Peptides against a protein of PDB entry 5YCA. Designs and how they scored, part 82

Target 1, 132 residues: chain A of PDB entry 5YCA
Amino acid sequence: RSLPAERNPLYKDDTLDHTPLIPKCRAQVIEFPDGPATFVRLKCTNPESKVPHFLMRMAKDSSISATSMFRSAFPKATQEEEDLEMRWIRDNLNPIEDKRVAGLWVPPADALALAKDYSMTPFINALLEASS

## One batch from the design tools (peptide; made by RFdiffusion4, then SolubleMPNN)

Design b2_p17_8_s2 (from b2_p17_8, 7 letters changed)
Fold by OpenDDE base, seed 3:
Structure b2_p17_8_s2 (fold): chain B 132 residues (1-132), chain A 17 residues (1-17)
Amino acid sequence: as target 1 above (132 residues)
Amino acid sequence: DAAIEEARAAFEKLMSA
C-alpha cells in the first residue's frame, strides 16, 4: 500500500515516552438509540497548523477508530488515499462491525500495528492505558 | 465545559463521515 507523503509533525518521533499522555485522555458517554456507551478520547494538535484531531477508543472492548488515526496522521490526505487505506485494513486486519458508529474500528493489537505504520505508537499506547 | 463540547463536536464530525 501507499500512505500519504506528508505526515502530521506531531508524530515525528515514534520512540517518545507515552506515559505523560495518559492523564491527557478523557472519557465521554455518548447516547445511542439502544443506550449509552463510553468512549476514551485523546486530543492531538498539529503543532504547525494548530488544528486538533481526537483519537477515539471504545471503553468496553478497547477498539480504536482507525479512521481517526489516519486523519490525524495525514492531515493533507485525499479521500481517495483514505479509501485505499481503509480497504487495506479491511483486507489485512480484523476490523470490528458496529452499526452505531461510522468509520473503521480495529482491536488493540491491530491499532498498535497501524500506530507503528503511522508513527503514532506513544499516542495509541496512552489511549489504550487510560482509564474509563 | 468547553472541552467536552469540543470533543462531542469532533466525534459527531467523525461519525458523519
Scores: peptide ipSAE 0.166, ipTM 0.776, DockQ to the pose 0.086
Fold by OpenDDE base, seed 4:
Structure b2_p17_8_s2 (fold): chain B 132 residues (1-132), chain A 17 residues (1-17)
Amino acid sequence: as target 1 above (132 residues)
Amino acid sequence: DAAIEEARAAFEKLMSA
């Protein structure tokens, strides 16, 4: 598949040690109609544009928002490019279904596969290891 | 807490997309 040409310069090095990012993560309880759920988030700021995005993990099963990953990695992507990638994820990975949340969410192994493609492995490793 | 509010806003934006 093809990915957008311009990537967030925050993710210039996929080989960085992830452990310093773990303390940057934060847990958050969010209220839903059927009860509360805990999420873990990591703020990722584009060093050039200064625009932040939050990577999101469901604390309980460690599902990660692929949509948030894509939007952080490719902040200038078109809607068509995003739709194409989300379709690829549905066809090739193992997204979960949760009617409480929007976007496409994937299990940890799939998130790490995407992270390699998007050059953001340290950030996803940190998000997965953070406490809730 | 400003950080929590910002994160909540980002999450809500994702949910509304």
Scores: peptide ipSAE 0.155, ipTM 0.765, DockQ to the pose 0.087
Fold by OpenDDE base, seed 1:
Structure b2_p17_8_s2 (fold): chain B 132 residues (1-132), chain A 17 residues (1-17)
Amino acid sequence: as target 1 above (132 residues)
Amino acid sequence: DAAIEEARAAFEKLMSA
């Protein structure tokens, strides 16, 4: 697969300590047709463009939105590039099926694999460790 | 499709500040 050429400078160092990011996470209850569900979000702001994205975790099973990861990591990605990556995830990882939410969601281990590819490991570790 | 739109709306809501 071919990942986009330009990456969010927020993720320049994949080896940073994740613990300072844990208290920056926030829980949010979202109402769905079949009832409420809690998510944990981490606001990630591109330090150059100042454009924020939210990394998102389902609190109950710790599934992470791969779509949110990709869009945060690659701010100049085309829709075609995103589609190619999402197809790769479907073919190579273990995405879950949840018709309540958009995008592609993956279990924690897969999220960490993607985090390594996107240089987002501290942020995903913090998101997974945060309480809901 | 209503289900797809609901999922999309929920995702956008999650992405809101």
Scores: peptide ipSAE 0.104, ipTM 0.717, DockQ to the pose 0.530
Fold by OpenDDE base, seed 2:
Structure b2_p17_8_s2 (fold): chain B 132 residues (1-132), chain A 17 residues (1-17)
Amino acid sequence: as target 1 above (132 residues)
Amino acid sequence: DAAIEEARAAFEKLMSA
């Protein structure tokens, strides 16, 4: 696969300690037709463009939105590049299917694999460790 | 809480994207 050339400068250092990010996460209960579900979110702001993205975790099973990860990591990616990556995820990882939410959601191990590829490991570690 | 509302909006955007 080919990832977009330009990455969010927020993720320039994949080796940073994630623990300071944990308190920045927030739990949120979202109502769905079949009942409430708790999500954990982390606001990630591109330091240059000042455009924020929210990384999202389902609290119960710790599934992470790969779509949000990709869009945060590659803010100038084309739709074709996103589609290509999402296809790769479907073919190579273990995405879940949840009719309540859009985008591609992956289990923690897959999220961390993607985080390494996108250079956003501290952010995903924090998101996974945050309380719900 | 403005942060919650912003997050809600972001999530809804994700679900509609």
Scores: peptide ipSAE 0.119, ipTM 0.740, DockQ to the pose 0.089

Design b2_p17_8_s3 (from b2_p17_8, 11 letters changed)
Fold by OpenDDE base, seed 3:
Structure b2_p17_8_s3 (fold): chain B 132 residues (1-132), chain A 17 residues (1-17)
Amino acid sequence: as target 1 above (132 residues)
Amino acid sequence: DEAIEAAREALEKLFSA
C-alpha cells in the first residue's frame, strides 16, 4: 500500500506522553433503533490549518474508527487514497461488521497497529484509556 | 431503514463536528 505523502503536522512525534490527552476525550450517547450506544471522541486540531477532526471509539468494545484516524492523519488525501487504505485494512486486519455505523472500525490491537503506521500512537492510547 | 440511515448520518457528522 501507499499512504498519502502529506501527513497532519499534529503527529510529527509518535513518542510523546499520551496522559495529558485523556481528560480531553468526551463521551456521547447516540440513539439507535435497537437502543442507545456510547461513543468516545477526541478532538484533534491541525496546528497549521486549524481544521479539527475527531477520533472515534465505541465505548462498549473499544472498537476504533479507522476512517476517523485516516482522515485526521491525512487531511489532504483523495477519496481514491482512502478507498485504497480501507481495502488494505479489510485484507490485512480484522475490521468489525456493524451496519449501524459509518466508516470502517477495527479492534484495539489493530487500531494501535494503524496508529504506528500513521504516527499517532499517543492519541490512540489516550482514546482507549478514556472513561465513558 | 430510515432510522438506521439517520443514525449513520449522525455518526458521519461526528467525525468533523
Scores: peptide ipSAE 0.281, ipTM 0.835, DockQ to the pose 0.839
Fold by OpenDDE base, seed 2:
Structure b2_p17_8_s3 (fold): chain B 132 residues (1-132), chain A 17 residues (1-17)
Amino acid sequence: as target 1 above (132 residues)
Amino acid sequence: DEAIEAAREALEKLFSA
């Protein structure tokens, strides 16, 4: 697969300590027809454009929104590029189907694999470790 | 809080399925 050429400068260093990001995460309870569910979010602001994106985790099973990751990592990506990546994820990883939420969600291990590809490991580690 | 509202909007988008 071919990832977009331009990556969010926020993710220039994949080796940073993630622990300072943990307290930046926020839990939120969302009401669904079948009951409440807690999500954890992490605000990630592009230092150049100042545009924020929110990384999302389902607290219970730690599923991560791959869509949110991609959009944060590649803010200038085309829809075609996103579609291509999401298709790749479907074909190569283990996405989780959840009728309650949009986008493509993946388990923690897959999220970390994507994080490595997108150079955003610290942020995903923080998101996964944050309390809910 | 603007951040909270932005987060809510983001969540709404993610949960719009």
Scores: peptide ipSAE 0.088, ipTM 0.710, DockQ to the pose 0.080
Fold by OpenDDE base, seed 5:
Structure b2_p17_8_s3 (fold): chain B 132 residues (1-132), chain A 17 residues (1-17)
Amino acid sequence: as target 1 above (132 residues)
Amino acid sequence: DEAIEAAREALEKLFSA
């Protein structure tokens, strides 16, 4: 597969210690028709554009929004590039279907695989380890 | 809190219901 050429400079170093990011995560309870669900989010601001994105985790099963990861990592990606990557994820990883939320969600192991590809490992580790 | 509101909006954008 081909990932977008330009990546968010926030993710220039995939080897940084993730622990300082853990307390920056925030849990939020969202009410759905079938009951409340807790999400954990991490605000990720592009240091050049100053545009923030939020990485998202479902607290209960630790599913991570691959869509949020992609959009944060590749701020100039086209919709076609996103669609291509999401198809790749469907074909090669183990996405989870949740009727309550849009986007493509993946289990922790897959999220970490994507994080490596997107150079986001510290951020995803922090998101996964944060309390909910 | 602006950050909280932004996060709320971000979450809502991911909701399909």
Scores: peptide ipSAE 0.091, ipTM 0.711, DockQ to the pose 0.078
Fold by OpenDDE base, seed 1:
Structure b2_p17_8_s3 (fold): chain B 132 residues (1-132), chain A 17 residues (1-17)
Amino acid sequence: as target 1 above (132 residues)
Amino acid sequence: DEAIEAAREALEKLFSA
């Protein structure tokens, strides 16, 4: 697969300690037709453009939004590039099927695999460790 | 289902707000 050329400078170093990011996560309850569900969000601001994106985790099963990861990691990606990556994820990883949620969501192990590819491991580790 | 779509939209907005 071919990932976008330009990556969010926030993710220039994949080896940073994730611990300081944990308290920056926030839990939020969202109402769905079948009842409430808690999500954990981490605000990730591009230090150059100052544009924020939120990484998203389902609190209950720790599924992570691959869509949120991709959009945060690749701020100048085209829709075609996103579609290509999402297809790759469907074909190579184990995304969940949940019609309630927007985007493509993956289990923690898959999220960490993507995090390595996107150079955002500290942020995903923090998101996974945050309380809800 | 309209309710499901509304929830999906809400989540989409949470990606950036």
Scores: peptide ipSAE 0.290, ipTM 0.838, DockQ to the pose 0.836

Design b2_p17_8_s4 (from b2_p17_8, 10 letters changed)
Fold by OpenDDE base, seed 2:
Structure b2_p17_8_s4 (fold): chain B 132 residues (1-132), chain A 17 residues (1-17)
Amino acid sequence: as target 1 above (132 residues)
Amino acid sequence: DAAIEAARARFEAEMSA
């Protein structure tokens, strides 16, 4: 598959220690028709553009929003590029189906696979290890 | 389901800000 050419400079080094990012995560309870659910969020700000994106984890099953990852990693991606990647994820990984939430969500192992592709490993590790 | 769609919209907003 083809990923967008320009990547968020925040993710220039995939090998950094993730532990300093853990306390930056925040838990948030969101109300849904079938009851509340807790999410963990990590604010990721592009150091050049100063535009933030939130990486999202469902606290209960640790699924991660692949959509949020993609949009953070590739801030200049076209909708077509995003659609292509989401289709690839559907075809090659194990996304969950949840009508309550927007975007495409994947289990931790898949999230880490994507993180490697997007150079986001420290951020996803932190998001996964954060308390809820 | 309208309730689900409303929740999705709210959630999407939370993801964006």
Scores: peptide ipSAE 0.378, ipTM 0.864, DockQ to the pose 0.879
Fold by OpenDDE base, seed 4:
Structure b2_p17_8_s4 (fold): chain B 132 residues (1-132), chain A 17 residues (1-17)
Amino acid sequence: as target 1 above (132 residues)
Amino acid sequence: DAAIEAARARFEAEMSA
């Protein structure tokens, strides 16, 4: 598959130690029609544009929003590029369905596979290890 | 389902705020 040409310079080094990012994560309880659910968020700011994006994890089962990852990694991507990547994820990984939340969500192992592709492994490891 | 759609919209807003 083809990924967008321009990547967020925040993710220039996929080999960084993730542990300093763990305390940057924040838990948040969100109310849904069937009850509350806890999410963990990590704010990721593009060092050049200063535009932030939040990476999102469901606290209970550690599912990660692939959509949030893509938008953070490729902030200048077109909608068509995003659609193509989300289709690839559906066809090649193991996304979950949850009518309460938007975007495409994947289990931890799949999230780490995407993180390698997007060069954001430290950030996903931190998000997965953070407490809720 | 209006309640679900409202919750989804709120969630999307939280993802960007």
Scores: peptide ipSAE 0.375, ipTM 0.863, DockQ to the pose 0.882
Fold by OpenDDE base, seed 5:
Structure b2_p17_8_s4 (fold): chain B 132 residues (1-132), chain A 17 residues (1-17)
Amino acid sequence: as target 1 above (132 residues)
Amino acid sequence: DAAIEAARARFEAEMSA
């Protein structure tokens, strides 16, 4: 697969300590037709454009929104590039089916694999360790 | 299901704000 050429400069260093990011995460309860569910969010601001994106985790099963990761990592990506990556994820990883939420979600191991590809490892580790 | 779609729309808004 081919990832977009330009990546968010926030993710220039994949080796940083993730622990300072943990307290930046925020838990929230969202109401759905079948009951409430808790999510953990991490606000990630592009240091050049100043545009924020939120990384998202389902607290209960630790599923991570691959869509949120992609959009944060590749702010100039086209819809076609996103569609291509989401198709690759469906074909090669283990996405979770949940009709309640938008986007494509993956289990923790797959999220960390994507994080390596997108240079987001510290951010995903922090998101996974944050309390809910 | 209208209720599910409404919830999905609200969730989408939460993802971006």
Scores: peptide ipSAE 0.365, ipTM 0.861, DockQ to the pose 0.877
Fold by OpenDDE base, seed 3:
Structure b2_p17_8_s4 (fold): chain B 132 residues (1-132), chain A 17 residues (1-17)
Amino acid sequence: as target 1 above (132 residues)
Amino acid sequence: DAAIEAARARFEAEMSA
């Protein structure tokens, strides 16, 4: 597959220690028709553009929003490039379907595989280890 | 389902805010 050429400079070094990012995560309860659900969010600000994106985890089963990862990693990606990557994820990983939430969500192991591809490993490790 | 769609919209807003 072909990932977008320009990546968020926040992710220039995939080897950084993730520990300092853990306390920056925040839990949030969102109301749905069938009841409340808790999510964990990590604010990721592009140091160049100063535009923030939030990485998202479902607290209950630790599923991660692949869509949020892609949009944070590739701020100048086109809709076509995103669609191509989401199709690749559907064909090669183990995404889950949940009518309550938007985007494509994947289990922790798949999220870490994507994190390696997007150079986001410290951020995904922190998101997964944070309490809810 | 209108209720589900409304909830999805709120979720998208929270994800970006």
Scores: peptide ipSAE 0.363, ipTM 0.862, DockQ to the pose 0.855

## One batch from the design tools (peptide; made by RFdiffusion4, then SolubleMPNN)

Design b2_p18_3_s1 (from b2_p18_3, 8 letters changed)
Fold by OpenDDE base, seed 3:
Order: C-alpha cells, then structure tokens, then sequence
Structure b2_p18_3_s1 (fold): chain B 132 residues (1-132), chain A 18 residues (1-18)
C-alpha cells in the first residue's frame, strides 16, 4: 500500500517515552440505547497548523479508532487515500464492527501495528495504558 | 454533565465523519 507523503510533525520521532502522555488522556461515559460505554481520548495537536485531533479507545475491550489515527497522522490526505487505507485495514487486519460509533475500529495489537506504520507508537501506548 | 458529554461525543463523531 501507499501512505500519504506528508505526515503530522507531531509524530516525527517514534522512539519517544510514552509515559508523560498517560495523564493527558481523558475518560468519559456515553449513554447508548443498549446501555452506557466508557471511552478514553487523547488530544493530539499538529504543531504547525495547530489543528487538534482526538485519538479514541473503547475502555472495555481496548478497541482503537484507526480512522482517528489516520486523520491525525496525515492532515493533508485525500479522501481517496483514506478510503484505500481503510480497505487495506479491512483486508489485512482484524477490524471490529460496532454500529454505535463511526469509523473503523481495531484491537490493540492491530492498533500498535498501525502506530508503527504511522510513527505514532508513543501515543498509542499511552492511550492503551491510561485508566478509565 | 450528561449534556456536556453528549456534546463532546458529537464533536468526536464529526471528527470521524467523511
């Protein structure tokens, strides 16, 4: 597959210590027709454009939004590039179907694989380790 | 509050909308 050429400068170094990011995560409970569910969020701001994106995790099963990861990592990606990557994830990883929420969600191991590809490992480690 | 949580979630949904 071919990822977008320009990446968010926030993710220039994949080897940074993730522990300072853990307390920056926030949990919230959302009520759905079938009951409440807890989500964990991490605000990630592009240092050049100053546009924020939120990385998201379902607290219970630790599923992470691959869509949020892609949009944060590649701020100038086209809709076609996003569609191609989401299709690649469906074909090569193990995405989870959840009709309650938008986007494509993946289990922790797949999220870490994507994090390596997108140079986001510290941020995904922090999101996974944060309390809910 | 419940209302604030719903507003926050809607903002997240908009972020993920195509």
Amino acid sequence: as target 1 above (132 residues)
Amino acid sequence: SREEEEEAFKALEEQLAK
Scores: peptide ipSAE 0.148, ipTM 0.735, DockQ to the pose 0.079
Fold by OpenDDE base, seed 2:
Formats: C-alpha cells, structure tokens, sequence
Structure b2_p18_3_s1 (fold): chain B 132 residues (1-132), chain A 18 residues (1-18)
C-alpha cells in the first residue's frame, strides 16, 4: 500500500528504547452513556510544527486508535490518504468498531504492526505497557 | 500541570467524540 510521503520527524528512529515513554502516559476516565471507561494517552508533539497528537489506548482491552496513530505519524496527509489507509486496515487487520468512540481501533498486535509501518514502535510499546 | 491535563482531556474528548 501507499503511505503519505512525509512522516512526523518525532518517529525518525523506530529502534529507540520505549521505557522512558512509559511514565509519560496518562490514564483518563471518560463517561459514556453506558458507564465510565478508562483510556491511556500519550502526548506526541511534532518537533517541527509543535502540534501535539494524543495516542490512545482503551485500558480494558488495550485497543489502540489507529486513526490517532496515522494522524500523528503523517501530519501532512490528505483526508483521501487517511481514508485509504483506514480502508486498508479494515481489509487487512482486525479493527474493533466501538459505537462510543470515533476512529478506527485495533488490537495490540495490529497496533504494533501499524507501528512498524509508521515507525512508531517505541511509542506504541510504551502506550501498551503503561498502567491504567 | 493542571493546564496540561485540561488540554489533554479536551483533546481526548475531541478525538473520541463522533
């Protein structure tokens, strides 16, 4: 598949140690009509644009927002490029559809696969290992 | 900080909201 040409320079090195990122994650409880749910977030700031994006994990089942990953990884991506990637994820991975939340969410294994593609492995590892 | 937490909360809600 085709991914956007420009990637967030924050993710220039996929081999970095993720351990220092773990304590940077934060848990947050969100209230939904059917009750509260805990999410874990990691703030990722593009060092050039200074625009932050939050990577997000559902604490309960460790599902990761693929949408947040994509938007963080590819700051100049078009909506068409995002749509194309989300379709690819739907067709090739195992996304979870949750009516409560926006975006496309994927299980940990799929998130790590995407992380490799997006050069975000340390960040996703940290997000998955963080406490909630 | 409190301010950062508030910003993060708003950002998360925005991202999660349909």
Amino acid sequence: as target 1 above (132 residues)
Amino acid sequence: SREEEEEAFKALEEQLAK
Scores: peptide ipSAE 0.174, ipTM 0.772, DockQ to the pose 0.068
Fold by OpenDDE base, seed 4:
Structure b2_p18_3_s1 (fold): chain B 132 residues (1-132), chain A 18 residues (1-18)
Amino acid sequence: as target 1 above (132 residues)
Amino acid sequence: SREEEEEAFKALEEQLAK
């Protein structure tokens, strides 16, 4: 696959310590027709554009939104590039289908694989370790 | 802050909305 050429400069170093990011995460309860569900979010701001994106984890099973990761990592990606990546994820990883929420969600191991590809490992580690 | 929470809530709902 071919990832977008330009990446969010926030993710310039994939090897940084993730622990300082853990307390930056926040839990949030969302009401759905079938009941409430808790999510953990991490605000990630592009230091150049100042545009924020929220990385998201389902608290219960630790599924992470691959869509949120992609959009945060690649601020100038086209819809075609996003669609291509989401298809790749479906074909190569183990996405979880949840009819309540938008985007493509993946289990922790897959999220970390994507994080490596997107150079955002510290952020995903923090998101996974944060309390809910 | 309260404003930050409102922003976060809106952003999360927007990102999750089908």
Scores: peptide ipSAE 0.175, ipTM 0.772, DockQ to the pose 0.069
Fold by OpenDDE base, seed 5:
Structure b2_p18_3_s1 (fold): chain B 132 residues (1-132), chain A 18 residues (1-18)
Amino acid sequence: as target 1 above (132 residues)
Amino acid sequence: SREEEEEAFKALEEQLAK
């Protein structure tokens, strides 16, 4: 597959220690029509553009939004590039489509695989280890 | 609060919306 050429400079070094990011995560309960659900989020700001994105985890099963990962990693990606990657995820990983929220959500192992591809490993490790 | 939760939900949906 072909990933977008330009990546968020926040993710320039995939080998950094993730532990300082853990306390930056925030857990919150969101009320849905069918009941409450807890999410954990990590604010990731592009150091050049100053545009923030939130990486998102469902607290209960630790599913992580692959869509949020992609959009954070590739701020200049075209819709075609995103669609292509989402199809790849559907074909090669184990995504979940939750009717309550948009995007593709993947289990922890898949999230870490994507994190490696997107150079986001420290951020996904922190998101997974944060308390809920 | 419920208001804060609603705001968070909207932000989440807006961020992930295609």
Scores: peptide ipSAE 0.149, ipTM 0.738, DockQ to the pose 0.080

Design b2_p18_3_s2 (from b2_p18_3, 9 letters changed)
Fold by OpenDDE base, seed 5:
Structure b2_p18_3_s2 (fold): chain B 132 residues (1-132), chain A 18 residues (1-18)
Amino acid sequence: as target 1 above (132 residues)
Amino acid sequence: SREEERERFEQLEEELAK
């Protein structure tokens, strides 16, 4: 598959130690019709544009929002490019359908696979290890 | 700021919730 050409400069080094990012994560409780659910978030700010995006994890099963990963990694991607990547994820990985939330969510192993593709490994490791 | 971060997250929560 083809990914967008321009990547968020925040992710220029995929080999960085993730441990300093763990305490930067925050847990939040979101109310749904069938009850509350806890999410863990990590604020990721593009160092050049100063535009922030939040990476998101469901606390209970550690599912990660692939949509949020893509949008953070590729700030200039078109909707068509995003749609193509989401279709690739559906065809090649194991996304989880949760009708309560928008976007495409994937289990931890798939999130780490995507993290390698997007050069986001330290950030996803931190998000997965953070307490809720 | 911490407050600004919370506001942005709350906005994102609204976008994620169906």
Scores: peptide ipSAE 0.044, ipTM 0.708, DockQ to the pose 0.072
Fold by OpenDDE base, seed 3:
Structure b2_p18_3_s2 (fold): chain B 132 residues (1-132), chain A 18 residues (1-18)
Amino acid sequence: as target 1 above (132 residues)
Amino acid sequence: SREEERERFEQLEEELAK
């Protein structure tokens, strides 16, 4: 597959220690028609543009939003590039079907695989280890 | 539509940011 050419400079080093990021995560309860659900979020700010994106995890089953990862990692990506990557994820990984939320969500192992591709490993590790 | 899906995702992201 072909990933976008330019990546968020926040993710220039995939080998950083993730532990300092854990306390930066926050839990949030969202109300849905079938009841409340808890999410864990991590604010990731592009150091050049100063534009933030939030990485998101479902607390219950630890599913991670692949869509949020992609948008954070590739700030200048086209909609076509995003669509191509989401199709690749559907074809090659194990996305979770959840009618309550938009975007494409994947289990922890798949999230870590994507994190490696996007150079986001410390951030996804922190998101997965944070309390809810 | 794809546009509607993007809007719903952004709205959820914004809600979680509050």
Scores: peptide ipSAE 0.036, ipTM 0.646, DockQ to the pose 0.921
Fold by OpenDDE base, seed 2:
Structure b2_p18_3_s2 (fold): chain B 132 residues (1-132), chain A 18 residues (1-18)
Amino acid sequence: as target 1 above (132 residues)
Amino acid sequence: SREEERERFEQLEEELAK
């Protein structure tokens, strides 16, 4: 697969300690028709554009929104590039199907695999370790 | 702030909404 050429400069260093990011995460309860669900969010602001994106985790099973990861990592990506990556994820990883939420969600191991590809490991580790 | 919280919440709902 081909990832977009330009990556969010926020993710310039994949080796950073993730622990300082943990307290930056926030839990949020959302009510769905079948009941409430808690999500953990991490605000990620592009230091150049100042545009924020939120990385998102389902608190219960730690599923991570791959869509949010991609959009955060590649701010100039086209819709076609996103679609291509999401197809790749479907074909190569283990995304979950959740009718309640938009985007493509993946289990923690897959999220970390993507994080490595997107150079955002510290952020995903923090998101996974944050309390809900 | 509460305002920021509301904004964040709205963004989350927008991102999660199908």
Scores: peptide ipSAE 0.041, ipTM 0.701, DockQ to the pose 0.069
Fold by OpenDDE base, seed 4:
Structure b2_p18_3_s2 (fold): chain B 132 residues (1-132), chain A 18 residues (1-18)
Amino acid sequence: as target 1 above (132 residues)
Amino acid sequence: SREEERERFEQLEEELAK
């Protein structure tokens, strides 16, 4: 697969300590037709453009939104590039189908695999370790 | 700001909801 050429400079160093990011995560309850569900979010701001994006985790099973990861990591990606990556995820990882929410969601191990590819490991580790 | 973060999250909720 081919990832977009330009990456969010926020993710320039994949080796940073993730622990300072843990308390920056926030839990939020979202109401759905079949009942409430808790999500954990982490605000990620592009240091150059100052555009924020939130990484999202389902609190219950720790599923992570791969779509949100991609959009945060690659701010200039085309729709075709996103579609290509999402297809790659479907073909190579273990995405979870949840009709309640938009985007492609993956289990923690897959999220960390993507994080390595996107240079987002500290942020995903923090998101996974945060309380809900 | 906290208020801006809340607004952004509210928008995200709309995007997530199906």
Scores: peptide ipSAE 0.042, ipTM 0.706, DockQ to the pose 0.073

